# Designs tried in a protein design run: peptides against a protein of PDB entry 5IXI. Part 113

Target 1, 141 residues: chain A of PDB entry 5IXI
Amino acid sequence: TPLLDASSLEYLFAQGQYDLVKCLAPIRDPKTEQDGHDIENECLGMAVLAISHYAMMKKMQLPELPKDISYKRYIPETLNKSIRQRNLLTRMRINNVFKDFLKEFNNKTICDSSVSTHDLKVKYLATLETLTKHYGAEIFE

## One batch from the design tools (peptide; made by RFdiffusion4, then SolubleMPNN)

Design b2_p26_3_s4 (from b2_p26_3, 13 letters changed)
Fold by OpenDDE base, seed 1:
Structure b2_p26_3_s4 (fold): chain B 141 residues (1-141), chain A 26 residues (1-26)
Amino acid sequence: as target 1 above (141 residues)
Amino acid sequence: SPLEEIDKFMHSRDEEFYEMIKELEK
C-alpha cells in the first residue's frame, strides 16, 4: 500500500465522492435482492461518512447542519432516482433509518473525538473500493 | 432491520479499516 500524504488523500477523497455520486465509479451489480439491499445500506453508510466529514471540517454539530443535507446528495444518482420512485412509506422509512444512523454515528464515533477527518477519508475510500466494480485498486493494492 | 445491517456493515469493516490506517501511516 502506497503512502499517501494529506494533500493526496484529500484529492482522492473528493474525487471518490464525485465519482460515486455521478456514477463514474459504478456500484457493483447486485447478485440477489438481499445483495441489492446491502448495497443500498452501504451507500447510506457512505453518505454518513461524507456528511460527518463535512460537519467536522466546518466544526458543526448535527442539529446545526442545513436541512438540505441528506443522503440524497451523497449517494449514486441512479440510486437516488430509484428511491424517489418508491412509495411514500418506503421513502419515509429510508429517511428515518438514515436519520437514526447519522445520529448514532455522531454520538458514538464523532463526539468522542476518537475519529478524525483523516480516518473518515480512509474509511470512505476503502469502502468505495469494495462497493464499486473496479475503483481504488491502486490506492490500497 | 436496515439500521442493524448498517451497523453490522460498519463493525465488520473496523479491523480492516484500522489495518489500512496503519499501512497509510508507515
Scores: peptide ipSAE 0.117, ipTM 0.621, DockQ to the pose 0.034
Fold by OpenDDE base, seed 5:
Structure b2_p26_3_s4 (fold): chain B 141 residues (1-141), chain A 26 residues (1-26)
Amino acid sequence: as target 1 above (141 residues)
Amino acid sequence: SPLEEIDKFMHSRDEEFYEMIKELEK
């Protein structure tokens, strides 16, 4: 694994977020129904990572985040479209689950020194590699 | 539940992750 300097990691993290959301790095096809659920959960997790990283960089708590912060900005556009087509109860459940987890993870990332912005970027890129079809492993090779 | 699955995902700190952190912070 080659050394990545801070600037390179920052660039890759930003580009990775853009590629995921814009589906330039498309998520992998589900192998089973459960796999599909896992993929969606991982995408929601990616949103938590991205938002938490943003919060840490801005040194603000969850209540200080913009009111319109949601998973919608941080998941693949195709998945976002799919979610919006689901029934109201399902959408409400997804929103509640995401909100609750974001709150919990925000407490851990901002209040617990065990998680750094560096860790979040690495976790994001590592997950992106496994979540997408062709995202290169050359980043860590 | 979705929360449990996300929680498991977010708490994952496998060996590969630690190795990556180690390399990146050298």
Scores: peptide ipSAE 0.142, ipTM 0.618, DockQ to the pose 0.032
Fold by OpenDDE base, seed 2:
Structure b2_p26_3_s4 (fold): chain B 141 residues (1-141), chain A 26 residues (1-26)
Amino acid sequence: as target 1 above (141 residues)
Amino acid sequence: SPLEEIDKFMHSRDEEFYEMIKELEK
C-alpha cells in the first residue's frame, strides 16, 4: 500500500465525499430489506463523519453549526431522493435520529483528544470502500 | 433502534479503522 501523505489524504477525502454524494461511487446493492436499512445507516454515519470533520476543521462546536444542518448534502443523491419520498413522520424520525447521532458522536468521540481530522478522513475512506461497489480498491487492497 | 444500529456500525469498524491508521503511519 502506497504511503498517503497529508495532501494526498486531503484530496482523497474531498474527492470521496463528492463521489459518494454525486453517486460517482455508487453504493452497493442491497441484498435484503434489512441490508438496505444497514446501507442507509452507513450513509448517515458517513454524514456524521463529514459534518464532524467540517466542524473540527472550522474549530466550531456543534451548537455553532448552522441550525438547519442536515444529512441531505452528505449522503448519496439517490438516497436523499428516496428519503424525501417518505412520509412526514418517517422523515422526522430520520432527522431526530441523525441529530441525536451527531450530537452523541460529538460529545463522546469528537471531543476526545485522541480523535483527529486525520482519523476521520481515514475512517471515511475506509467506510467508503466497503459501502460502495468499486471505490478504494487501489488504495486499500 | 436506528441509533443503536448506527452505533453498532461505527463500533464494528474499530479494528479495521486502527489497522488502516497503522498502515498509513508506517
Scores: peptide ipSAE 0.119, ipTM 0.621, DockQ to the pose 0.034
Fold by OpenDDE base, seed 3:
Structure b2_p26_3_s4 (fold): chain B 141 residues (1-141), chain A 26 residues (1-26)
Amino acid sequence: as target 1 above (141 residues)
Amino acid sequence: SPLEEIDKFMHSRDEEFYEMIKELEK
């Protein structure tokens, strides 16, 4: 696995977020129904990483984030559109799971400063490689 | 249930991430 310097990681992380959300780096095709579910969960995880990185850069704790913080701006637009078309109970379930994930992640890794912004960028880019069809194929191989 | 699968997956991702961080800090 090649070692990326801080400057390269900063650039790739910013570009990766844009490419994922705008579907310029499309998510991989699901092989089964369960695989499709896993892909959606990975996207929600990507949102947790992106939001946590934002909070750390702004020196904010999770309670200081906007009350309506959500995954919507941090997942592929196609997935966001799909979720919005699901029934209210399903959307509420997704929101609750996401908020619980974000809260737990913050409590275990962000609040005690055990995880750095550098670590979040590495995890984000590594996940992009496995989540998308062709993105970052030469970064972590 | 779908919720259980989501919770299971999220937990698995958290564990994977924690292990990765441990490796980075070694």
Scores: peptide ipSAE 0.099, ipTM 0.635, DockQ to the pose 0.038

Design b2_p26_4_s1 (from b2_p26_4, 10 letters changed)
Fold by OpenDDE base, seed 2:
Structure b2_p26_4_s1 (fold): chain B 141 residues (1-141), chain A 26 residues (1-26)
Amino acid sequence: as target 1 above (141 residues)
Amino acid sequence: SEEDEKYLEYLDTKAKENFKKFVSDL
């Protein structure tokens, strides 16, 4: 349960997105190679949350989003640089997994309205606290 | 590379399940 009022939550959500992308809140060190892959997928999930939140706030459906919508602006810059160095097939599959996730998530948010923008902000910040090294004052209990 | 191949295998087999889990936590 968040300990913040709506305005504080909005501020922290915006700041959290900035901190994640700019690596001001660096992602945690992987314990194993598989853990590293899990961390990257969590980052892709964070991108889905951020994009979905944006779409909901703008009252935009998926077809109204740019066709070349990408995770690139919504993940840590370090991870983005890493992915860009991988081969074409890898990048294509990452993109496909992301797009499938985004489409599925859209059904639960914009289409069904079962998830609110408030829920997305809470999930984003909660995940950010576990995903990053130092981020995480007691925002949620 | 070998690292890319391992990553692709993970994406094909595990990532989709992980994303479903991610969504279900909402």
Scores: peptide ipSAE 0.118, ipTM 0.683, DockQ to the pose 0.667
Fold by OpenDDE base, seed 5:
Structure b2_p26_4_s1 (fold): chain B 141 residues (1-141), chain A 26 residues (1-26)
Amino acid sequence: as target 1 above (141 residues)
Amino acid sequence: SEEDEKYLEYLDTKAKENFKKFVSDL
């Protein structure tokens, strides 16, 4: 379980989002081609966590979110630039997969009340530790 | 703890399974 109090966890979660997007906590270098794919998948997962947390805090369902909701503002800026350089069909596929990803995650996890905002913050920070090159120490036992 | 690790692994599965299939096709 996390050893941080609620206020500390909230602060670290907010700071972690900023650091990831602004590349202040740079993502790790891929060891293989498949590892590169895993890294991108993890980044999109981070976007799902961040958006889902936002929705829960606002007590909003997915249909109530803006139609233009996207991963773009929730992933590292360097990765976002890379994706934008890919062809149109690829970008469309990424968008569709992400939307389905977000929907399924919320339906199967959050809407089932099995995951709280607290859990999302913990998962986000835990993923940051493994996804980035040198981010903070463990916050849970 | 082991309990925390298993729970986080569950969240990993749910947070990755959909896009993982897409990324493999790139």
Scores: peptide ipSAE 0.057, ipTM 0.587, DockQ to the pose 0.125; fails the geometry check
Fold by OpenDDE base, seed 3:
Structure b2_p26_4_s1 (fold): chain B 141 residues (1-141), chain A 26 residues (1-26)
Amino acid sequence: as target 1 above (141 residues)
Amino acid sequence: SEEDEKYLEYLDTKAKENFKKFVSDL
């Protein structure tokens, strides 16, 4: 496994977020319907990682985050458009699952400090490599 | 390395666990 210094990780993490959201690193094609759901859940997970990292860097607890915090700006724009056209109950379920996980993850990252910003960057980039089509990061072996 | 794979597996559990419920309920 290649060793990345702090500056390299910070750069790749920032660039990876941009590439994922702007679909410059498009998500992989689903092999089955279940695989498609797993891919979408991975994207929501990426949003939790990104938001939690932001909160930790700003030294903010969950109640201090914006009132209407959402995954919308932290997932691929194409997926965001897809979710917006789904029925109300589906969108509500997605929001509830996301908010519940974000709350729990906040306890483990900010409150309990069991997860560091370094861990979040590593997990984000590792997931990005498997989630996207032939992403050229190649930072993990 | 095996140690690196173990660490990534731990992080996978932390990041994915709560979303399995969503897949089953959909």
Scores: peptide ipSAE 0.051, ipTM 0.586, DockQ to the pose 0.090
Fold by OpenDDE base, seed 1:
Order: sequence, then C-alpha cells, then structure tokens
Structure b2_p26_4_s1 (fold): chain B 141 residues (1-141), chain A 26 residues (1-26)
Amino acid sequence: as target 1 above (141 residues)
Amino acid sequence: SEEDEKYLEYLDTKAKENFKKFVSDL
C-alpha cells in the first residue's frame, strides 16, 4: 500500500466517489443473484461511508443532517435507477436498511470517535477497488 | 415478484451481517 499525503488522499477519495456514482468505475458483475444482492449491500455501505465523512467534515450529528440525505446520491446511478423501478415495499425496505446502517455506523464508530475522516477515505478507496471491475487507482491490495 | 421477495428476505436476514463484515477492518 503506497503512502498518500493528505492532499492526494482527499483527491482520490473525491474522484472515487464521482467514479462510483457516475459508473466510470463500474461495479463488478454479479456471479449469482445473491452476489448481486451483496453488491447492492456494499453500495449501501459505500453510501454510509460517504455520508459519514461528509457529516464529520461538517461537524454534524445524525439528527442535524439534511432531511433528504439518503443513499440515492452516493450509489451508482445504474443501481439507483434499478431501485426506483422496484415496488414500494422493496424501496421502503432498502431505505430502512440504509437508515439502520447509517445509524449503527454512527453509533458504533463516529460517536465513539474511533474513526477519523482519514480512516473513512482509506476504507472507501479500498472497498472501491474490490467492488468495481477495473478501478484504475489500485491503491490498496 | 419472486426476485423482490428473495431480495427482501436477504435484506432482513443477511444485510446486517454483511455490514458488520464491511466495517470490520476500519
């Protein structure tokens, strides 16, 4: 794992978020239906990381986050479109799962001050490499 | 649909476990 200075890490983190959402770094092809579900769950996790990073940078707590904060802006656009086509119950479940993820992550890591923005960026980029087909950064192995 | 039902079952039973794994190496 190469050493990255703070500026480089910030740049790569921002670029990685953009690449994931815009599908410039497309997510890996599912090998099975269950694998597809796992991939979607990982995307929700990526959203939690991104939102948590944002919240920490803004020095905001969960109750202070914008009311409309959701996974929708932090997952691949293709996945977001797919989710929108699913029935109401499914969409409600996905939203609840996301909220639970965010809440649990916040309570167990951010609130305890055990995770820094640096850690979130590293985790995000590392996960991005495994989640996507051919992520060009290849930072972590 | 059947696909949705399977997905919902996964979300209810497996998502939290996978999430724990997801953040375990933080």
Scores: peptide ipSAE 0.114, ipTM 0.686, DockQ to the pose 0.759

Design b2_p26_4_s2 (from b2_p26_4, 10 letters changed)
Fold by OpenDDE base, seed 5:
Structure b2_p26_4_s2 (fold): chain B 141 residues (1-141), chain A 26 residues (1-26)
Amino acid sequence: as target 1 above (141 residues)
Amino acid sequence: SEEDKKYMEYLDTKALENFKEFVSDL
């Protein structure tokens, strides 16, 4: 992949978040039931990246963010609607798992200090290329 | 539902580890 300057990376990261959430870059179709679970898991992961980037830019730790922080604003709207239709126990478990993701990643970003905002942007965009159907084609064709 | 049951099993056994793998290259 080509090197991107800071301004280009910032733009692409912002646009990528918008495209994912608004389903302008739709997620790929699952090949199997397991693949479907993995896709949803990556979407939750993308939410962690986006939230963590926000926190780092604001010089905040994840526990300092509002308690109502959730994946809901950071995953594809279609997936969010799907999750809302699932039973209460499932939704509760998803919420708990996401909290575990945040806790785990907080250790990596804050405690270990091994992740930068730059790294988050690159990872986010790289994941979009594989998670969605046609993302990146216009950039690398 | 059966689908929810299978997904719950995924959340209990694979989700966190898959997430760790997802961010392992960071």
Scores: peptide ipSAE 0.737, ipTM 0.958, DockQ to the pose 0.804
Fold by OpenDDE base, seed 3:
Structure b2_p26_4_s2 (fold): chain B 141 residues (1-141), chain A 26 residues (1-26)
Amino acid sequence: as target 1 above (141 residues)
Amino acid sequence: SEEDKKYMEYLDTKALENFKEFVSDL
């Protein structure tokens, strides 16, 4: 992967979030049923990264965020709509799983400060390269 | 459906583990 300076990284991170959510960079097609589950799981992971970055920039702990913080504005809109159509039990499980993700990640970012905003942006963009179709092709190809 | 059943099983048994692996390099 190419080395990006701070300005480029900041720009691409902001644009990457927009492209993922607005489905301008659509997620890749699943190869198998399990791959489909993994893709959705990575989308939830991307939401954790985005939320954590936001919290760190605002100098807030994750528990200080709004009580109803969720993945819905940080995942592809098409996926969000799909999840909304699933039954109540499934949606509850997804919500609980996401809360567990936030809990597990909290100590690494805000509490222990072992993860920087720079690390989050790099991880986010690196994941976009594999999670979405042909992302970054116009820049790196 | 069988698809929904498998997904629920995934959420219960694999999702958190896969997330931990996802962020393991951070």
Scores: peptide ipSAE 0.737, ipTM 0.958, DockQ to the pose 0.713
Fold by OpenDDE base, seed 1:
Order: structure tokens, then sequence, then C-alpha cells
Structure b2_p26_4_s2 (fold): chain B 141 residues (1-141), chain A 26 residues (1-26)
């Protein structure tokens, strides 16, 4: 598959986000308990990518985003439902960890490097190929 | 539960490191 042009990449990125959140591209089955933790962690990572992309498109820094922007809108619905069923301490810890992810990514990657929206889209789609069961983005081939 | 305890331990000790590795190619 040839390199995607900008319009195709934008389309696939938007569709990929939708597919992940709506579980049309379901996340892979965990092989172990630890693997399950890693999968959820990657989902949180995907949320960071999506939020960062949104912020960059709006020409905003992450601290300037509305306070209600969290992982909840950017992770698989099934995972979001699962998290809501967990105890308060667990939910609080997930929220704090996600804030740490955002801070780390914003400070060390977005602010300190030349990461572009293009790079974020490529990373997002590439991750979908490994995070989900049978997804094929075909960005580069 | 033990499951919750293990998950909390993961969040405390592995999550951020794994995230850094996740974005290391950007």
Amino acid sequence: as target 1 above (141 residues)
Amino acid sequence: SEEDKKYMEYLDTKALENFKEFVSDL
C-alpha cells in the first residue's frame, strides 16, 4: 500500500478513533493478567495521542483544554464501562496516572520536540494494528 | 481484591514507564 496522502490519513485517523471507541475494532484479548494491564495502558496512551492531536489542531496547549476532557471519550466504550465499575481508589488512581501521561507527553514530546499532527496520526493508526484484533490501517506498504 | 491490588501496583510502578516506551518512537 502506498503512502497515504494527507486527506486519506486524516480520514483513516478519524475512522480509527471511531472504530476504537465504538469497539468496531475490538481490542485484542489479553493472554495474561499482566497483558490485560498493558492493553489498558495502551488504550490510555491512545487517548493521550487523540487529545494531543485535538489540542494541536485547536492551537491549544493541554493545560488550556477544558477540564472535562479525559480518557473517557477516547477509549473503548467497553473499557470505560469496566473502569466505572471499579472501586473509587482505582478510578482515582487511573485519573491521576492519565494526568501524568498527559503532562509527560506534553512536556517531553510536544513541547520539547517536533512532533506533528501527522506523526500522531501515523502512531495512532500503527498502534491500532497491534492493539486490535484484525485491524489493517495500511499506511505504509 | 488481589486483582485490584495487582492492578494498583501496576499503575504505581509500570504504567508511566510503559507509556514512555509507547511514545518513544515519536
Scores: peptide ipSAE 0.739, ipTM 0.958, DockQ to the pose 0.809
Fold by OpenDDE base, seed 4:
Structure b2_p26_4_s2 (fold): chain B 141 residues (1-141), chain A 26 residues (1-26)
Amino acid sequence: as target 1 above (141 residues)
Amino acid sequence: SEEDKKYMEYLDTKALENFKEFVSDL
């Protein structure tokens, strides 16, 4: 497979985020109940990647982002709708868990500057290929 | 609901660990 230049990777990453959120690349069907939970968890993970990329581009650490930062604009709209229909305690717990994700990722990755924006884009796109139904451009070797 | 309870259990016991695994290759 051909290697991507920086501009192409930037484009694909932006388009991939759009496709995931707008459900143009719909997430795969769960095989089991736990698989469904794992899929949602991976969507939250994708949100962490996207937010972290944004923060890095803005030369900000995650703790410097607004306290009300959330996954809502970074996950599939269908999933966001589903979450909104769940009870208050569940929604609160999701919010708290997501903040734990951000903290964990920031502490172990971002603060150490061990991950670049390039790495995040590659991880994001690679995950899209497995998380969604038919996303697979065979971009990477 | 039972579905919510099971998901809450997932959030309490598996979510963070699965996330750590998700980002482990970064």
Scores: peptide ipSAE 0.737, ipTM 0.958, DockQ to the pose 0.806

Design b2_p26_4_s3 (from b2_p26_4, 12 letters changed)
Fold by OpenDDE base, seed 5:
Structure b2_p26_4_s3 (fold): chain B 141 residues (1-141), chain A 26 residues (1-26)
Amino acid sequence: as target 1 above (141 residues)
Amino acid sequence: SEEDEKYLQYLDTEAKENFKKFVSSL
C-alpha cells in the first residue's frame, strides 16, 4: 500500500468510519454461514478499533468511557438493525463478547501503548478494503 | 432459532480467537 501523510490518513480514517456505518461502503456478501459469522466478528473488531482510537485521542482509560459504550454506533447500520431482530439471549451474548474484546484490546492500546493511533487507522482502512465492496478503488485510480 | 444457536456456538468457541487474530497485526 502507498504511504500516506498524516493529514491524508486522518481524513481517510474519518471518512472510512462514516462510510462503514452509513453503509456507503457496504460489507461484502458472505460466501458461507461461517463467513457471515466472521464478517460480523470483524465488524465488532472495527468497532473496537474506532472506540480505542477515540479513547487514545482523548487520553481516556477504559473505565472512563461511557457506561453504555457498545458496538451499535460503530458497525454498519444494516448489521445493527439485523442484530436488533435477534433474540434476547443472542443480543446479550454479543454485548458480552464485545465487552471482552474491549478489555483484551485495552492492554495493547491504553495500558501498554504498544499500538498507536496511527496503527489503528492503518488497520481500520486495511480492513475496510477486504470487508467491504470495492472500497479503496478510488484511492488507486 | 437454529441460526441463532449456531451463531451462539460461534460466539462461544471462535469469536474471541478470531478477534485475537484480527488484532494480531497490531
Scores: peptide ipSAE 0.735, ipTM 0.957, DockQ to the pose 0.772
Fold by OpenDDE base, seed 3:
Structure b2_p26_4_s3 (fold): chain B 141 residues (1-141), chain A 26 residues (1-26)
Amino acid sequence: as target 1 above (141 residues)
Amino acid sequence: SEEDEKYLQYLDTEAKENFKKFVSSL
């Protein structure tokens, strides 16, 4: 990843979130079924990063976040629509897994303060480079 | 479907570990 100043990092992080959710930077095609599972799992991870960053900027802790906090606004819209079509058990387990991710990660970002907002932005953008198709490059069709 | 069952198995056995690996660099 390239060196970015604070201003550039802030801009790219905001734009990167928008591009991921709006599928302007679409997620890469899975190479296998296992890869497909890993891709969705990373999308949930990206949601954790985005929510944690938001919470830290607002000086909030997990109990202060909305009670129905969810990944839905922080993952690709296409994936969100796909998940909504899955059966109840699957959707319930995804919700539980995500809540567990958020709870565990809270220790690093809020409780221990070992992760900064800067670290979150860097990790988010670095993941976009591998998670999405041709991130940072213009595609001519 | 069998595909759905495999995904559920993934959520139960691999998802948490993979998330830990995901954030291990932080």
Scores: peptide ipSAE 0.732, ipTM 0.956, DockQ to the pose 0.726
Fold by OpenDDE base, seed 4:
Structure b2_p26_4_s3 (fold): chain B 141 residues (1-141), chain A 26 residues (1-26)
Amino acid sequence: as target 1 above (141 residues)
Amino acid sequence: SEEDEKYLQYLDTEAKENFKKFVSSL
């Protein structure tokens, strides 16, 4: 695995977010119904990583984040569209689960600073490699 | 729908654990 300098990692992280959201790096096809659920859950996880990174860069704590913070702009557009088509109860439950994820993860990133922005970027890119179709193969060879 | 119900069950029973596994490497 090649070493990436901070500048390169920052660029790749930004581009990776763009690629995921814009579906330039489309998420992999689910193999089963359970796999589909897991994929969506990882997408929510990716949103948590992205938001946490943003918050850390802005020196913001969770209470300082907008009350209406959402996964919507941090997940694949196709998935966002799919979620919007689901019933109200499901959408509400997704929102609640996501907020719980973010709240729980906030302890690691902001409260006790056990996770760095560098760690988040690496995790994000590594997840893109497995979550999407053929992403990052050159980077992580 | 049945699909929605299964997903809701996932959110209630598996999602949190899977997220913990997801971030456990950090």
Scores: peptide ipSAE 0.733, ipTM 0.957, DockQ to the pose 0.764
Fold by OpenDDE base, seed 1:
Structure b2_p26_4_s3 (fold): chain B 141 residues (1-141), chain A 26 residues (1-26)
Amino acid sequence: as target 1 above (141 residues)
Amino acid sequence: SEEDEKYLQYLDTEAKENFKKFVSSL
């Protein structure tokens, strides 16, 4: 199928974010403990993509982002609930790791301008197909 | 717990590399 037009891509990206966060597109079941760690890491990655897209659309730099912007509103609600139940040290390290991801990725999206908002949407939707159980919204065929 | 420590070890030693792999297609 042809590449989605800009309007359709924007719609699917927005819907995909909603589906992931609201667990309408539930993340796949981990096969092992290691797989579970990888899945959570990909969720953090998805949050980085979403936040970066938001920042680029608003023409904002990282220091200009609201202080409350974190992974919390950009990951599955079930995962967010799970993280809240973990001990303080674990939560702190998750926060630190995520901040590091965002800072590193900011170089590609904002500083170097090597990644466009279009690229972010494509990557986000492509990841949904592998990260979630039954998601099948293809961008092009 | 052992599970918590394994996860923390993952965050310290694997998470960053896996993230780089994740975004490598961009």
Scores: peptide ipSAE 0.733, ipTM 0.957, DockQ to the pose 0.716

Design b2_p26_4_s4 (from b2_p26_4, 12 letters changed)
Fold by OpenDDE base, seed 3:
Structure b2_p26_4_s4 (fold): chain B 141 residues (1-141), chain A 26 residues (1-26)
Amino acid sequence: as target 1 above (141 residues)
Amino acid sequence: SAEDERYMSYLDNEAKSNFKKFVSSL
């Protein structure tokens, strides 16, 4: 990921979130079933980054975040639809895993302040480049 | 299904470690 000034980074981060969720930048095709699991896990990671960034910008502590906070609005819509079709136990497990990720990561952001909003934006955009199909490239027929 | 079972195994055994690796650069 190239170095960007603050204004460019802010714009690209906002646009990148929109592109990922709306599937304008679709996630890459899995090479194996294991790769598919890893891709979904990275999507959950992207949700953690987005939520953490939001919390930091609003200067919110973890207890101040909504108790029903979820990955649903921060992952690709296609993946969200897929997860909704899975059985209840699986969905419950995904929810628990995600909450654990968010709780653990909160220590590095809000609690310890070792990670800045700038770092989150860079990581988010860098991940988009590897997670999605040809991110940033226009396709012409 | 068998697919769901394998995914649940992933969540139990690999997801946390992979997330840690994911954020390790931060």
Scores: peptide ipSAE 0.747, ipTM 0.962, DockQ to the pose 0.745
Fold by OpenDDE base, seed 1:
Structure b2_p26_4_s4 (fold): chain B 141 residues (1-141), chain A 26 residues (1-26)
Amino acid sequence: as target 1 above (141 residues)
Amino acid sequence: SAEDERYMSYLDNEAKSNFKKFVSSL
């Protein structure tokens, strides 16, 4: 397994975010409807990681984040478009669930400081390998 | 739709626990 220095990890993390959002690294095909739900949930999780990393780098706490903080810029564009087509109640529920995820995870990243920015980047990239098609074979060997 | 209802059920009953599993490695 190759060791990544700080600069390399930062680059790969940024590139990975771009690839996921722009669907250059497309998410894997769901095996079942349930699997599809799990995939979407992981995408929301990835958004939490990305936002948390951003907040930590900017030395921001949850109350300092924009009130309209959302997953929209941090999930695959195809998924975002799909969500926008769902009814209002569903979209509201997704928003609430996501905000709950952020709140819960904030304890680990800001309050308790048990998770570092390094940890977030590693987790993000590792998840890309399993969430997307044919990604990251050269990163985690 | 029925699909939306099943998804809403997922959000209500499974999403949070699955998220916890997702971040458990951190």
Scores: peptide ipSAE 0.748, ipTM 0.963, DockQ to the pose 0.754
Fold by OpenDDE base, seed 4:
Structure b2_p26_4_s4 (fold): chain B 141 residues (1-141), chain A 26 residues (1-26)
Amino acid sequence: as target 1 above (141 residues)
Amino acid sequence: SAEDERYMSYLDNEAKSNFKKFVSSL
C-alpha cells in the first residue's frame, strides 16, 4: 500500500466516514445470513472506531461522552433504517452490545493509549476496503 | 420473527468475540 502523509490520511478518513454513512461506498452484499450478521457487527465496530477517534481528538474520556451516544450516525444509513424497523427488544440489545464495545475499546484508546488516532484511521480505511463493494480503488489512481 | 431470534442469538453468542477479533489488529 502507498505511504500516506498525515494530511492525506486525515482527508481519506473523513471522506471514508462520509462515504460509508451516506452509502456512497455501499456495504457488500451478504453471502449468507451469518455473513449479514458479521457485516452489521463490523459496521458497529466502525462506529466504535469513529467515536473513539472523535473522543481522542477532543481529549474526552468515555464517561465524558454523551450518555446517549449511539451508533446511529456512524453506520450506513441503509443499515440504520433497517435496525429501526426491528422490534424493540432487538434494538435495545443492539444498543447494549454497542455500549459494551465502546466500554471495552475505551481501555485500548483513551485509558491505555495503546491505540493512536493514526492507528484508528488506518484500520477504518482498511476495513472500508473489505466491508464495502468498491472502496479503495481511487487511492491507487 | 425467526430472523429476529437468530440475530438475537448472534448478539448473545458471537458479536462480542467477533468485535474482539475486529480490533485485535490495533
Scores: peptide ipSAE 0.747, ipTM 0.963, DockQ to the pose 0.755
Fold by OpenDDE base, seed 5:
Structure b2_p26_4_s4 (fold): chain B 141 residues (1-141), chain A 26 residues (1-26)
Amino acid sequence: as target 1 above (141 residues)
Amino acid sequence: SAEDERYMSYLDNEAKSNFKKFVSSL
């Protein structure tokens, strides 16, 4: 991604989140079942980035986040619908795995401050370019 | 289903490691 000023980066990050969730930037088609699992896992990762960014901007600690915090509003709507159709045990496991991701990543962001909000935005946008179909192509037109 | 079982295996054995790799660039 090209170097961006702070205001442009903030705008693109906000728009990117919207585009991912609303499937305006649709995720790429999986090549294999394993690839599909990796794509979903990366979507969960994107949710962690978005939530962590929110928490950092609000100067919140992890325990201060809503107890029912979930990936649901931070992943593509199509994926969320797919997950809802899976069996209960699978959905429970996804929830637990995601909470573990948040807990682990909290150490790098809110606790240690080794990751900045700037870093999160850059990582999020860079991932969108590889995770989704044709995202960012118009920027280079 | 068999598909759910394979995904459960992924969550148990690969998801955490792949997430660590995902955030390692940060």
Scores: peptide ipSAE 0.748, ipTM 0.963, DockQ to the pose 0.774

